# Ledger of designs, part 36: peptides against a protein of PDB entry 4LZF

Target 1, 155 residues: chain A of PDB entry 4LZF
Amino acid sequence: GGRLVVFPNGTRKELSADGQTVKVMFFNGDVKHTMPDQRVIYYYAEAQTTHITYPDGMEVLQFPNNQTEKHFPDGRKEITFPDQTVKTLHPDGREESVLTDGTIIQLNPDGSKVIQFNTGQREIHTADFKRREYPDGTVKTVYSDGRQETQYPTG

## One batch from the design tools (peptide)

Design b1_p26_1_s2 (made by RFdiffusion4, then SolubleMPNN; from b1_p26_1, 14 letters changed)
Fold by OpenDDE base, seed 3:
Structure b1_p26_1_s2 (fold): chain B 155 residues (1-155), chain A 26 residues (1-26)
Amino acid sequence: as target 1 above (155 residues)
Amino acid sequence: MAMETIVYSEEDAEKVAAELEELAKL
């Protein structure tokens, strides 16, 4: 059968019968689970936060407000906010947000911004211009000096 | 407004993990 060890400080350690699962319940209410797949699940009682570490270096944080963070081994971070917006932080400094309506917002390291609307329109913001691309191939550009250009699809 | 990202640094996670491992060896 499983083994239960109770320590004088109130910490409890449960071992599965096969020895592959270890559960430690600390005196402060924290919990550590070591699973057969070598993932480790930490529960921090005061913060009510769950932290999962995987053997490949993946980490998952679950917060009490339902925010979830994934930390990838390549340094990429993926944040799912309570409103279900998903933000990806890339190691190169690029940020991408996917909104619940399907809009995608990209922030580039050079300060440029790209918005892919759910309507199929795309908007590009640079230091020099704002450009709107339409599904029909029309492109409207407003330059920082106030000039405007419209390019029509060569149908 | 999206709540502030509580990025626990890898260092903070490692410290807590180390503390938990020490307590588990008791």
Scores: peptide ipSAE 0.016, ipTM 0.480, DockQ to the pose 0.049
Fold by OpenDDE base, seed 2:
Structure b1_p26_1_s2 (fold): chain B 155 residues (1-155), chain A 26 residues (1-26)
Amino acid sequence: as target 1 above (155 residues)
Amino acid sequence: MAMETIVYSEEDAEKVAAELEELAKL
């Protein structure tokens, strides 16, 4: 059968009957699970946060507000916000946010921003201009000096 | 656009690590 060890400080250690699962319940309410697949699950009682570490270096954080963060071994981070927006942070400094309506917001390392709207419109922000591209082929550009250009579809 | 929030602190991880080290000495 399983084993329960109770320490003088109030910490408890549970061993599964097969010895493959270990649960430590700390005196402060924190919990550590070591699983047969070598993942380690931490529960931080004060923060009410779950932290899972995987043997490949992946980490998953689950927050009480329903935010989830994935830290990939390649340095990429994926954040799912409570509103279900998904933000990806790339190692090169590029950021991508996917909204629930299908809008995609990209922030590039050079500071430029691209917004792909669910309507098929696209907006590009640079230091020098903002450009709006429409599905009909119309392109509107507003330069930082206030100059405006409109390109109409050829047809 | 949702505001980026990181709630997890390194302090919590350090606390768990310290508690585990104490248990290993028992």
Scores: peptide ipSAE 0.018, ipTM 0.487, DockQ to the pose 0.029
Fold by OpenDDE base, seed 4:
Structure b1_p26_1_s2 (fold): chain B 155 residues (1-155), chain A 26 residues (1-26)
Amino acid sequence: as target 1 above (155 residues)
Amino acid sequence: MAMETIVYSEEDAEKVAAELEELAKL
């Protein structure tokens, strides 16, 4: 059978009969749950935050405001905000945000920004210019010096 | 099979509490 350990301070430790599942319920309301797949689930009662660690080094944080963070073993982070925007932080410094409307915002390590609108328009921001690309092939560029260029699709 | 209940000492409880405090700092 399983084992229940009760501590004088109110902490409880439950062991499954196979020893593969361990649940510790701390006196402060925190919970540590070790699963058969070796993932560890921490619940912090005061913060109302769940932290899951996986044996491959993946981590998942779940915050009370419905924000979720995934920390991948490769160093990538994926943040799902309460509004369901998903932001990916890449190890190379690239950031990508996917909005619920399908708009994608990319921040590149060089400081450039690319916005792919759900309309098919694309906007590129660099130190030197802002460029808007339209689905019809029209490209409008506004340079930092105030110069403007419009390129029309070659018919 | 019925779950076996073991009551540990306060010293064992303090060790578990200390492990929790270390986890809260990370």
Scores: peptide ipSAE 0.032, ipTM 0.615, DockQ to the pose 0.410
Fold by OpenDDE base, seed 5:
Structure b1_p26_1_s2 (fold): chain B 155 residues (1-155), chain A 26 residues (1-26)
Amino acid sequence: as target 1 above (155 residues)
Amino acid sequence: MAMETIVYSEEDAEKVAAELEELAKL
């Protein structure tokens, strides 16, 4: 059968009969589960946060506000906000946000920004200009000096 | 566009993770 060890400080350790599952209930209310698949699930009671560590080095944080953060072994981070927006932080400094409406916002390390709208329009922001690209091939550019250009699709 | 209020910064998440790791080693 399973074993229960109760420590003098109130910490409890439960061992499954097969020894593959270990549950530690700390005196402060924290809970650590070591699973047969070698993932470790830690629940921090005060923060009400769940931390999952995977054998491949991936980590998942689940916050009480329903925000979820994934830390990938390659250094990439993926944040799912409570509104279900997903933000990806790349090791190169690029950031990408995917909104629930399908809009994608990219922030590049050079400070440029690209917005891919769900309508098929794209907007590019640089230090020198803002450019709007339309699905019909029309491109409107507003330069930082106030000059405007419109390029029409060569029909 | 509502500025995505990062309710928990990356630093906050890392801090929580570190605290959890320290507690999990006990």
Scores: peptide ipSAE 0.014, ipTM 0.436, DockQ to the pose 0.063

Design b1_p26_1_s3 (made by RFdiffusion4, then SolubleMPNN; from b1_p26_1, 13 letters changed)
Fold by OpenDDE base, seed 3:
Structure b1_p26_1_s3 (fold): chain B 155 residues (1-155), chain A 26 residues (1-26)
Amino acid sequence: as target 1 above (155 residues)
Amino acid sequence: SAMETVVYSEEEAEEVAAELEELAKL
C-alpha cells in the first residue's frame, strides 16, 4: 500500500505504493505533487496559484483570476487572460494577440503593427503609412505626409 | 492495504520545511 508520513509540524507526505507519485502537503497549506511523468505541480495556498513544471522545461502558471501563463522552453510565452484573449510573446520581440472576436493584432520588433480583422480586412501601420487592405483586393494607403492612394484590383 | 504511518524526527521535519522555503521563493 501507499505510505503516509506525518511530521510533527503538521506536514504530510503521501507516497504511492509504486513510489512514482509523491504528494507533500505542507503545514502552511502549500502542496507539492510529483507525478509519474516527472512533472511537478506546486500549489501556493496563500496566492492560490498553481505552478506546473515539466521535464522539457515548460512551465504553466494558473492564477486565481483565471489567467494562465505558459512558458515554453524556447523562451516563448503565451498568456491567456481572464477575458480569453491570448497573447503570445516571441523571443524575437514580436507580440501577437488573438481576441475573442477573431481579430489578430501583431506588434513587430520594428514598431510596425498589423491588425487582421475578423471581417477579412487588414490594416498595416508603419512609420511611413497606414494601409487598409480589403477582401475585394482594394488597398487604401494614407502616407505620413498626408498623401492618399487607392489601388483597385484591376488597376 | 493499511497505510503505514511513519512519524519522522524533528530533524526530518526541518529538512522538509527547508525544501518548502525554497519552493516558496520561486
Scores: peptide ipSAE 0.029, ipTM 0.580, DockQ to the pose 0.423
Fold by OpenDDE base, seed 5:
Structure b1_p26_1_s3 (fold): chain B 155 residues (1-155), chain A 26 residues (1-26)
Amino acid sequence: as target 1 above (155 residues)
Amino acid sequence: SAMETVVYSEEEAEEVAAELEELAKL
């Protein structure tokens, strides 16, 4: 049979009969659950947050507002916001946000910003200009000095 | 009381993650 250990402070430790599952219920309401697949599930009672650690180094945080964070072993982070926007932070400093409407916002390490609209239009922001690319091949550029250029598709 | 959906900024999310990591190491 399983074993229950009760500590003087009120912490309880449950051991499965096979020894593969360990559940610690802390006196503060926190729970640590070690699973047979070597996942460790932490539940923080005050924060109402679940933290899962995987044997490959993946970590998953689940917040009470439905925000979810994934920490990948390669250093990438993926945040799913309550509105279901997904933001990915890359180890190279690039950030990508995917909105629910299909718009993609990219922040580059050089400070440039690229917006890929769901309409197929793309907007590029740099220190020197804003550029709008249209699906028909038209490109409009507004430079920081106020100069404007329009490039029409040839052909 | 309307549960105000707190959307964490990236910075706030990282702070909360760091706090949780400290708690998990206990």
Scores: peptide ipSAE 0.017, ipTM 0.413, DockQ to the pose 0.022
Fold by OpenDDE base, seed 4:
Structure b1_p26_1_s3 (fold): chain B 155 residues (1-155), chain A 26 residues (1-26)
Amino acid sequence: as target 1 above (155 residues)
Amino acid sequence: SAMETVVYSEEEAEEVAAELEELAKL
């Protein structure tokens, strides 16, 4: 059978019969659970946060506000916000947010921003201009100096 | 511009994550 160890401070350690599962319940309410698949689940009682570490180096954080963060072994991070917006942070410094309405916001390492609206419109922000591209091929550019240009699709 | 709704800012989330990682190493 399994083994239960109770420490004088109130910490408890549960061992499965096969030794593949270890659950430590700390006196402060924290829990450390080592699973047969070698993932480790931490629960921090005060923070009400769950932290899962995987043997491949992936980590998952679950916050009490329903925000979830995934840290991938390649250095990519994926944040799911409480509103279910998903933001991906790439190792190269590129960021991509996908909103629940289908809007995609990209931040590029050069500081440019691209918004792909669910309507098919695209907005590009650079240091020099803001450009809006319409599904019909119309392009409106507002330059930092206040100049505006509209390009119409050549019919 | 689309607005994202967060309770933890990305910075706050990273700070909390870092704190949790420190706690996990103890």
Scores: peptide ipSAE 0.017, ipTM 0.406, DockQ to the pose 0.019
Fold by OpenDDE base, seed 1:
Structure b1_p26_1_s3 (fold): chain B 155 residues (1-155), chain A 26 residues (1-26)
Amino acid sequence: as target 1 above (155 residues)
Amino acid sequence: SAMETVVYSEEEAEEVAAELEELAKL
């Protein structure tokens, strides 16, 4: 059978009969749960935060406001905000936000910004210009010097 | 099967608590 250890301070340790699951319930309400797949689930009672660590180095944080953060072994981070926007932080400094409407906002390490609208329009922001690309092939560019160019699709 | 209840020392409980506090700071 399983083993239950009770400590004088009120901490409890549960061992499964197979020895593959270990649950420690601390006197403060914190919980450490080691699973058969070697993931460790920490619950911090005061913060109401769940922290899962995986043997490959993946980490998952779940906050009480329903925000979730994934920390990948390659250094990438993925944040799911309470509004279900997903922000990815890449190791190269690139950031991508996917909005619930399907709009994608990319921030590049060079400071440029690309917005892919759900309508198929794309907007590119650089130090030199802002450009709007339309699904029909029309491209409007506003340069930093105030010049404007419109390229029409060659039909 | 009845769970076997083992009472460990306070020292072992403190070690486990300290490990969790250190992990919570990361």
Scores: peptide ipSAE 0.034, ipTM 0.614, DockQ to the pose 0.396

Design b1_p26_1_s4 (made by RFdiffusion4, then SolubleMPNN; from b1_p26_1, 13 letters changed)
Fold by OpenDDE base, seed 4:
Order: C-alpha cells, then structure tokens, then sequence
Structure b1_p26_1_s4 (fold): chain B 155 residues (1-155), chain A 26 residues (1-26)
C-alpha cells in the first residue's frame, strides 16, 4: 500500500505503493512531486510557479502570467510569452522570436537583425544598412549615410 | 490498497524543509 507521512509542521509526504511516486506537500503550500520517470515537479505556492526538472537536465518553468520557459541541457532557452510569441535563446547568442502572425525575428551575435515577415518580405538590419527584400525580387536598401538604393528583379 | 499513515518527528520535518530551501535557491 501507499504511505502517508505527516510531519508536526503540517508537511505531508505521500509515497506510492511501488515507491516510484513521491508527493511532498509542504506546510507553506508548496508541492514537490517526484514521478516514476524521475522528473520532479515543484509548485511554488506563493509565486504560483511550476518548475519541472528532468533527469536529462531539461527544465520547464510555468509562471502565473502564462509564460513558459524551457531550459535545454545544451544551454538553449525557449520562452513562450503570454501573447504566445516564442523566443529561442541560443548558446551562441542568437535570438529568434516567432510571432503568432508567423513573423520571425532573428537577432544575431554581431548585432544584425533579420525579420522574415509573414508576407514573404524580409528585412535585414546591420550597422551599415537596412534592407527590405520583396517577394517579387525587389530589394530596397537604406544605408546609414542616408543613401537609398533600389534593385529591381529585371535590372 | 490501504494507505499507511506515519507521523514523524520535528527533526525529520527539518530534513524535508532543508530540501525545500535548496530547491528555492535553484
């Protein structure tokens, strides 16, 4: 049978009959749940935050504002914001945001930015220029000195 | 299956609280 341990401070520990599931309900309302797959689910009652740790080093944070963060063992982070924008932070310093409309925003370690619009237009930002690429092959460049160039697909 | 209830000492409760404090620091 399962085991319930009650501590004098009000903390409770539930053990499954097979010993593979352990649930600790702390006196402060926090909950620690160790699962058969060795993932640990921690709920912080005051913060209303859920933290899941996996045996491979994956971590998942769920915040009360509906933000979710995944921390990968390789150091990559994936943040799902309340508006459902997904931001990926790469260990090399690259950041990629996917908006709900399908727009992708990439920030590169060199400070350049690439926006892939859902319309098929692409915008590239560097220290030297902003460039807009259109689906028809037209390319407009505005340089940092204020010079503008337009390249046409037939030219 | 019947669940067995065991009440532990304050010392054993402190071990569980220490584990909680370690988790709060991560």
Amino acid sequence: as target 1 above (155 residues)
Amino acid sequence: SAMTTVVYSEEQAAEVEEELEELKKL
Scores: peptide ipSAE 0.036, ipTM 0.660, DockQ to the pose 0.429; fails the geometry check
Fold by OpenDDE base, seed 5:
Structure b1_p26_1_s4 (fold): chain B 155 residues (1-155), chain A 26 residues (1-26)
Amino acid sequence: as target 1 above (155 residues)
Amino acid sequence: SAMTTVVYSEEQAAEVEEELEELKKL
């Protein structure tokens, strides 16, 4: 059968009969659970936070406020906020946020910003201009010097 | 099924506690 180990400090270790599952329940309420798929689940009782480590180097953090963070082996991070906004941090310094309405906000390493609206409009922010692209092919540009240009679609 | 109680050393308990304390700092 399974084994239960009880430590003098009150920590308990449960071993499954097959030896594939190990559950450690610490005296402070923390839990370490090693699963048959080799993922390790840490539960921090005071913080009410779950930390999952995977054999491929993936890490998942689950916070009590319903925020989830994924740390990918390539250095990418994905944060799902309580409002269900998803922010991706890329190793090259690019950041992307996907809002619940389908709007995508991209921050580029050069400091430029691109907003893809759910309406199909796109807005580009650079040091030199703000540009609005419309689904009909109209493009409006406002330059940093205050000059404005409108490009009309070739009808 | 009779639960076999295995008592590990206090040292083995301390190693497991230290691993968890390090993870709390992350």
Scores: peptide ipSAE 0.032, ipTM 0.646, DockQ to the pose 0.314
Fold by OpenDDE base, seed 2:
Structure b1_p26_1_s4 (fold): chain B 155 residues (1-155), chain A 26 residues (1-26)
Amino acid sequence: as target 1 above (155 residues)
Amino acid sequence: SAMTTVVYSEEQAAEVEEELEELKKL
């Protein structure tokens, strides 16, 4: 059968009959749950935060505001914000945000920004210019010096 | 399955407290 351990401080440790599941309920309300698949679930009672560690090095954080963070073994991070925006932080310093309307915002390591709008328009921001690309092939560029250029699609 | 309850010593409580302090550092 399973085993329940009760400590003098009020901490409890539950062992499954097969020994594959271990649940520690700390006196402060924190919980550590070791699962048969070797994932470890930490619950911090004061912070109301859940932290899951996987044997492959994946980590998942769940915050009380409904934010979720995934920390991948390759160093990539994926943040799902309460508004359901998903931000990916890449190891190379690139950041990508996907909005609920399908708009994609990319921040590049060189400081450039690319916005792919759900309308099919694309906007590129660099130190030297802002450029808007339209679905019809029209391209408008505003340079940092105030110069403007419009390129029309060649029919 | 019947669950067996075991009350542990202060030494075993110290191991759990160490595990708790490790959890707080995460």
Scores: peptide ipSAE 0.035, ipTM 0.663, DockQ to the pose 0.407; fails the geometry check
Fold by OpenDDE base, seed 3:
Structure b1_p26_1_s4 (fold): chain B 155 residues (1-155), chain A 26 residues (1-26)
Amino acid sequence: as target 1 above (155 residues)
Amino acid sequence: SAMTTVVYSEEQAAEVEEELEELKKL
């Protein structure tokens, strides 16, 4: 059978019968699980936060407000907000947000912004212009100097 | 089976692991 050790301070350690699972329940309410797959699950009782560490270096944070953060070994971060927006932070400084309506917002390291609308329209913002691309191939550009250009699809 | 929630600081975990290794030697 499993073993239960109770320490004088109130900390408890549970060992599975196979010895592959270890559960420590600390006196402060914190809990550590070491799993057979070598993932470690920390629960912080005061913060009500779960922190999972994986053998490959991936980390998962689960907050009490239902926000989830994934930290990948390559330095990429993926944040799922309470509203279910997913934001990816790339190591190169690029940010991508996927909204629940299917809109994708990309922020590039140079400060340019690309919005892919759920309608199939695309908007590109640079220091020099704002450009709207339409599904029919029409492209409208408004330059920073106030000039406007419309390119029609070659039909 | 519901996953058992285990909450500890890494420092506390290390202390408990040390105490448990000592207890295993008894």
Scores: peptide ipSAE 0.021, ipTM 0.525, DockQ to the pose 0.085; fails the geometry check

Design b1_p26_2 (made by RFdiffusion4)
Fold by OpenDDE base, seed 1:
Parts: sequence; structure tokens; C-alpha cells
Structure b1_p26_2 (fold): chain B 155 residues (1-155), chain A 26 residues (1-26)
Amino acid sequence: as target 1 above (155 residues)
Amino acid sequence: MTALIESTTAHPDATYRAAGATVTHF
């Protein structure tokens, strides 16, 4: 059968009959589950945060505000915010945010930014200019010196 | 048998904001 171990500090350890599932209830209220598939589920009681570690090196954090973070073995991080915006942080320093309306925001390691709006408009930010591209082919550029340029489609 | 204690250092650093406070986990 299953086993219960009670330690002098108040920590409790429950083992399944097969020994493949272990539940530790710490004296501070934290809980650790070790699963048969080698997943470890740790719950921080004070912060109400769950941390899951997988045998492949994947990690998942669940916060009390419904934010979820995935830490991939390759160093990539994916954050799902409470509003369901998804932000991906790449190991090269690139960041991508996908908004619920379909807008995509890319931050590049060089500090440049690209916004693909759900309207089909695109905006490019560099150190030298901001450029807006319109679906009709019109391009508006505002340079860092305040100069503005509009290019119309040739056709 | 040695009594078990919680191990926060076994988990990665994670920070979230709730009600204007920052909570960090190590």
C-alpha cells in the first residue's frame, strides 16, 4: 500500500503503493509532486505559483494572475499574459508579441521594431526613421530629424 | 530519516507583478 511519512518539522511525504508517485507537503505549505513520467510539479504556497519541470528540460510556470510562462530547452521563453497576448523571447534577443487582434510586434536585437497591424499596415522603426507601409502601396517615412517623405505606388 | 525542507533554489528565476508588487521566485 501507499506510505505516509511525517517528519518532526511537520513536513509530510506520501508515496504511492508502486513508489512511482511522491507527494511532499512541506511545513511552509509548499507541495512537490514527482510523477511516474518524471515530471515534477512544485507549488509555492505563499506566491500561489506552480512550477512544472519536464524530463526534456521544459519548464512551465503558472502564476496566480493567470500568466503562464514556458521555458524551452533551447533557451526560448513563451509568455502568455492574462489578456492572452503571447510574447516569445528568442535566445538571439529577438522578441515577438502576438496580440489577440492579430497584430504582431517584433523587436530585433539591433533595437529595430516591426509592427504588422491587423489592418494590413506595417510600421518599421529604426534609429533613423519610422516608416508606415499601407495596403495600397503608399509608404510614409518620418526621419529622426523630423523630415517626412511620402512615396506613392507607381502604376 | 532526515526531515525534508522546501528547495526554492531548484527552480528558475521567475518574476511576476501583482497589485503593484513584484514577486520573484528563485
Scores: peptide ipSAE 0.019, ipTM 0.549, DockQ to the pose 0.042
Fold by OpenDDE base, seed 5:
Structure b1_p26_2 (fold): chain B 155 residues (1-155), chain A 26 residues (1-26)
Amino acid sequence: as target 1 above (155 residues)
Amino acid sequence: MTALIESTTAHPDATYRAAGATVTHF
């Protein structure tokens, strides 16, 4: 049969009859489930946040505002915001955000930014300029000194 | 765009074990 252990501090531990599931209900309201597949599901009662750890080192955080985070063993993080924007944080410091409209925003470790618009236009931001690339091959550059340059596909 | 939030709460996991536990079988 199953087993319930009640600790003096108010923590309760439930063991399934097969011993494959363990549920700990902590004195602070937190809950920890150890599953047969070795996932650990931890619920933070105060934060209303669920933290799932997987045997491979994957971690998943679920926040009460519907934000979710995946923490990969390689150090990469993937954040799904409540608006369904997905932001990837790479170990090298690169960040990539994919918006729901298909726009991709990349932040590079050098501080440059690249925006790939859903229209096929691309915008590059550096310390020295902003550059807009158009699908027709036109490139418009606005330099930090205020100079503007337009390059045409044939130029 | 929604602000990034992170959990900083520590697990009370290390402190749940105490002497004098009561065991119930079911």
Scores: peptide ipSAE 0.058, ipTM 0.670, DockQ to the pose 0.219
Fold by OpenDDE base, seed 2:
Structure b1_p26_2 (fold): chain B 155 residues (1-155), chain A 26 residues (1-26)
Amino acid sequence: as target 1 above (155 residues)
Amino acid sequence: MTALIESTTAHPDATYRAAGATVTHF
């Protein structure tokens, strides 16, 4: 049979009959499940947030606004926003966002930014300029000093 | 621009135990 432990503070601990599942219902409304696979599922009642910890060090956060975060053992983070944009944070400081329309936004550790639009246009942002590359080979550059240049594929 | 939400809630797991617990077996 299973086991129920009730503490004077109102916390309850349930053990399955096989001993492989543990459920703790805390006095504050939080709930912790330890699963047979050693995954720990923690629910924060006040924040309405679920935190899953895996034995390999993977962590998954599920927020009440439908945002999901994955924290990988290598230090990478993957954020799925409520709008279904996926942002990857790399340990080297690079960030990549994939929008639902297929646009990719890369932020580099040096502060430069690259946007690959779903139209095939590409925009590069540096300290010195913004550059727009078009599928036809046209390149427009706006420099930080206000200068503008346009390069055409057929000169 | 969607803002990141971060979890700041700590687990009460370390301190939830109290003396005088009642154990029921099923």
Scores: peptide ipSAE 0.072, ipTM 0.649, DockQ to the pose 0.219
Fold by OpenDDE base, seed 4:
Parts: sequence; C-alpha cells; structure tokens
Structure b1_p26_2 (fold): chain B 155 residues (1-155), chain A 26 residues (1-26)
Amino acid sequence: as target 1 above (155 residues)
Amino acid sequence: MTALIESTTAHPDATYRAAGATVTHF
C-alpha cells in the first residue's frame, strides 16, 4: 500500500504503493511531485509557479502570468510570453522572437538585429546602418551618419 | 517587448527554510 509520512512541521510525504510516485506537500503549501516517468513537478504556492524537471534535463516553468519557459538540454530556452510571443534564446547568443502577427525579430550575437515583417519586408539593424528590404527588391539604407541610399530592383 | 520573468524561487529539496522553520524531507 501507499505510505503517508507526516513530519512534525506539517510537511506530508505521500508514496504510492509501487514507490514510483512521491508527493511532498510542504507546510508552506509548496508541492514536490515525483512521477513514475521521473519528472519532478515543483509547485511554489506563494509564487503560484510550476517547475517541471525532466530526466533528460528539460525544464518547463509556468508562471502565474501565463508565461511559460522551456529550458532544453542543449541550452536553448524558449519563452512563451502572456501575449503568445515566443522568444528563443540560442546557446550561441542568438535570440529570435516570433510575434503573434508572424513578425520575426532576430538578435544576432554580433549585436545586429533583423526584423522579418509579416508583410515580407525585412529590416536589418547594424552598428553602421538600418536597412529596409522590400518585397519588390527595393532596399533602403539609412547609415548612422544620416546618409540614405535607395537601391531599386531594376538597377 | 514583454519583460522576461525568471524564477528565483528555490526548489523544494531535502531542506527548506520558510518563516523561521526548517523543513526536511527524507
């Protein structure tokens, strides 16, 4: 049968009959739940946050504001914001945000930024310029010194 | 851009301290 351990401080530990499920209910309302698949689910009562740790090193954080974070074993992080924007943090330092409208914002390790608009326009930000690329092949560049260039698709 | 929230809450482990109490689990 299952076991219930009650600690003097009010913490309770429930063990399943097979011993594969362990639930610790801390006196502060926090819960640690170890599942048969070796997932560990932490619930922070005060913070109302859930943290799931997987055996492969995957972690999932669920915040009370509906933000979700996934920490992948490869070091990648994926954040789903309350507005459903998804931001990916790559181990190489690259960041990508996918907005709900389909706009993609990329921050590169060199500090450059690329915005792929849902309209098919692309904007590139570097230390030296901002460049807007249009679907028709027009390219507008604004340099940091204020110079502007327009390249037309037909030369 | 929405601010990232990181969890700073310590995981429940073998020992937990809250409100002047120490919680241990075995």
Scores: peptide ipSAE 0.032, ipTM 0.597, DockQ to the pose 0.039; fails the geometry check

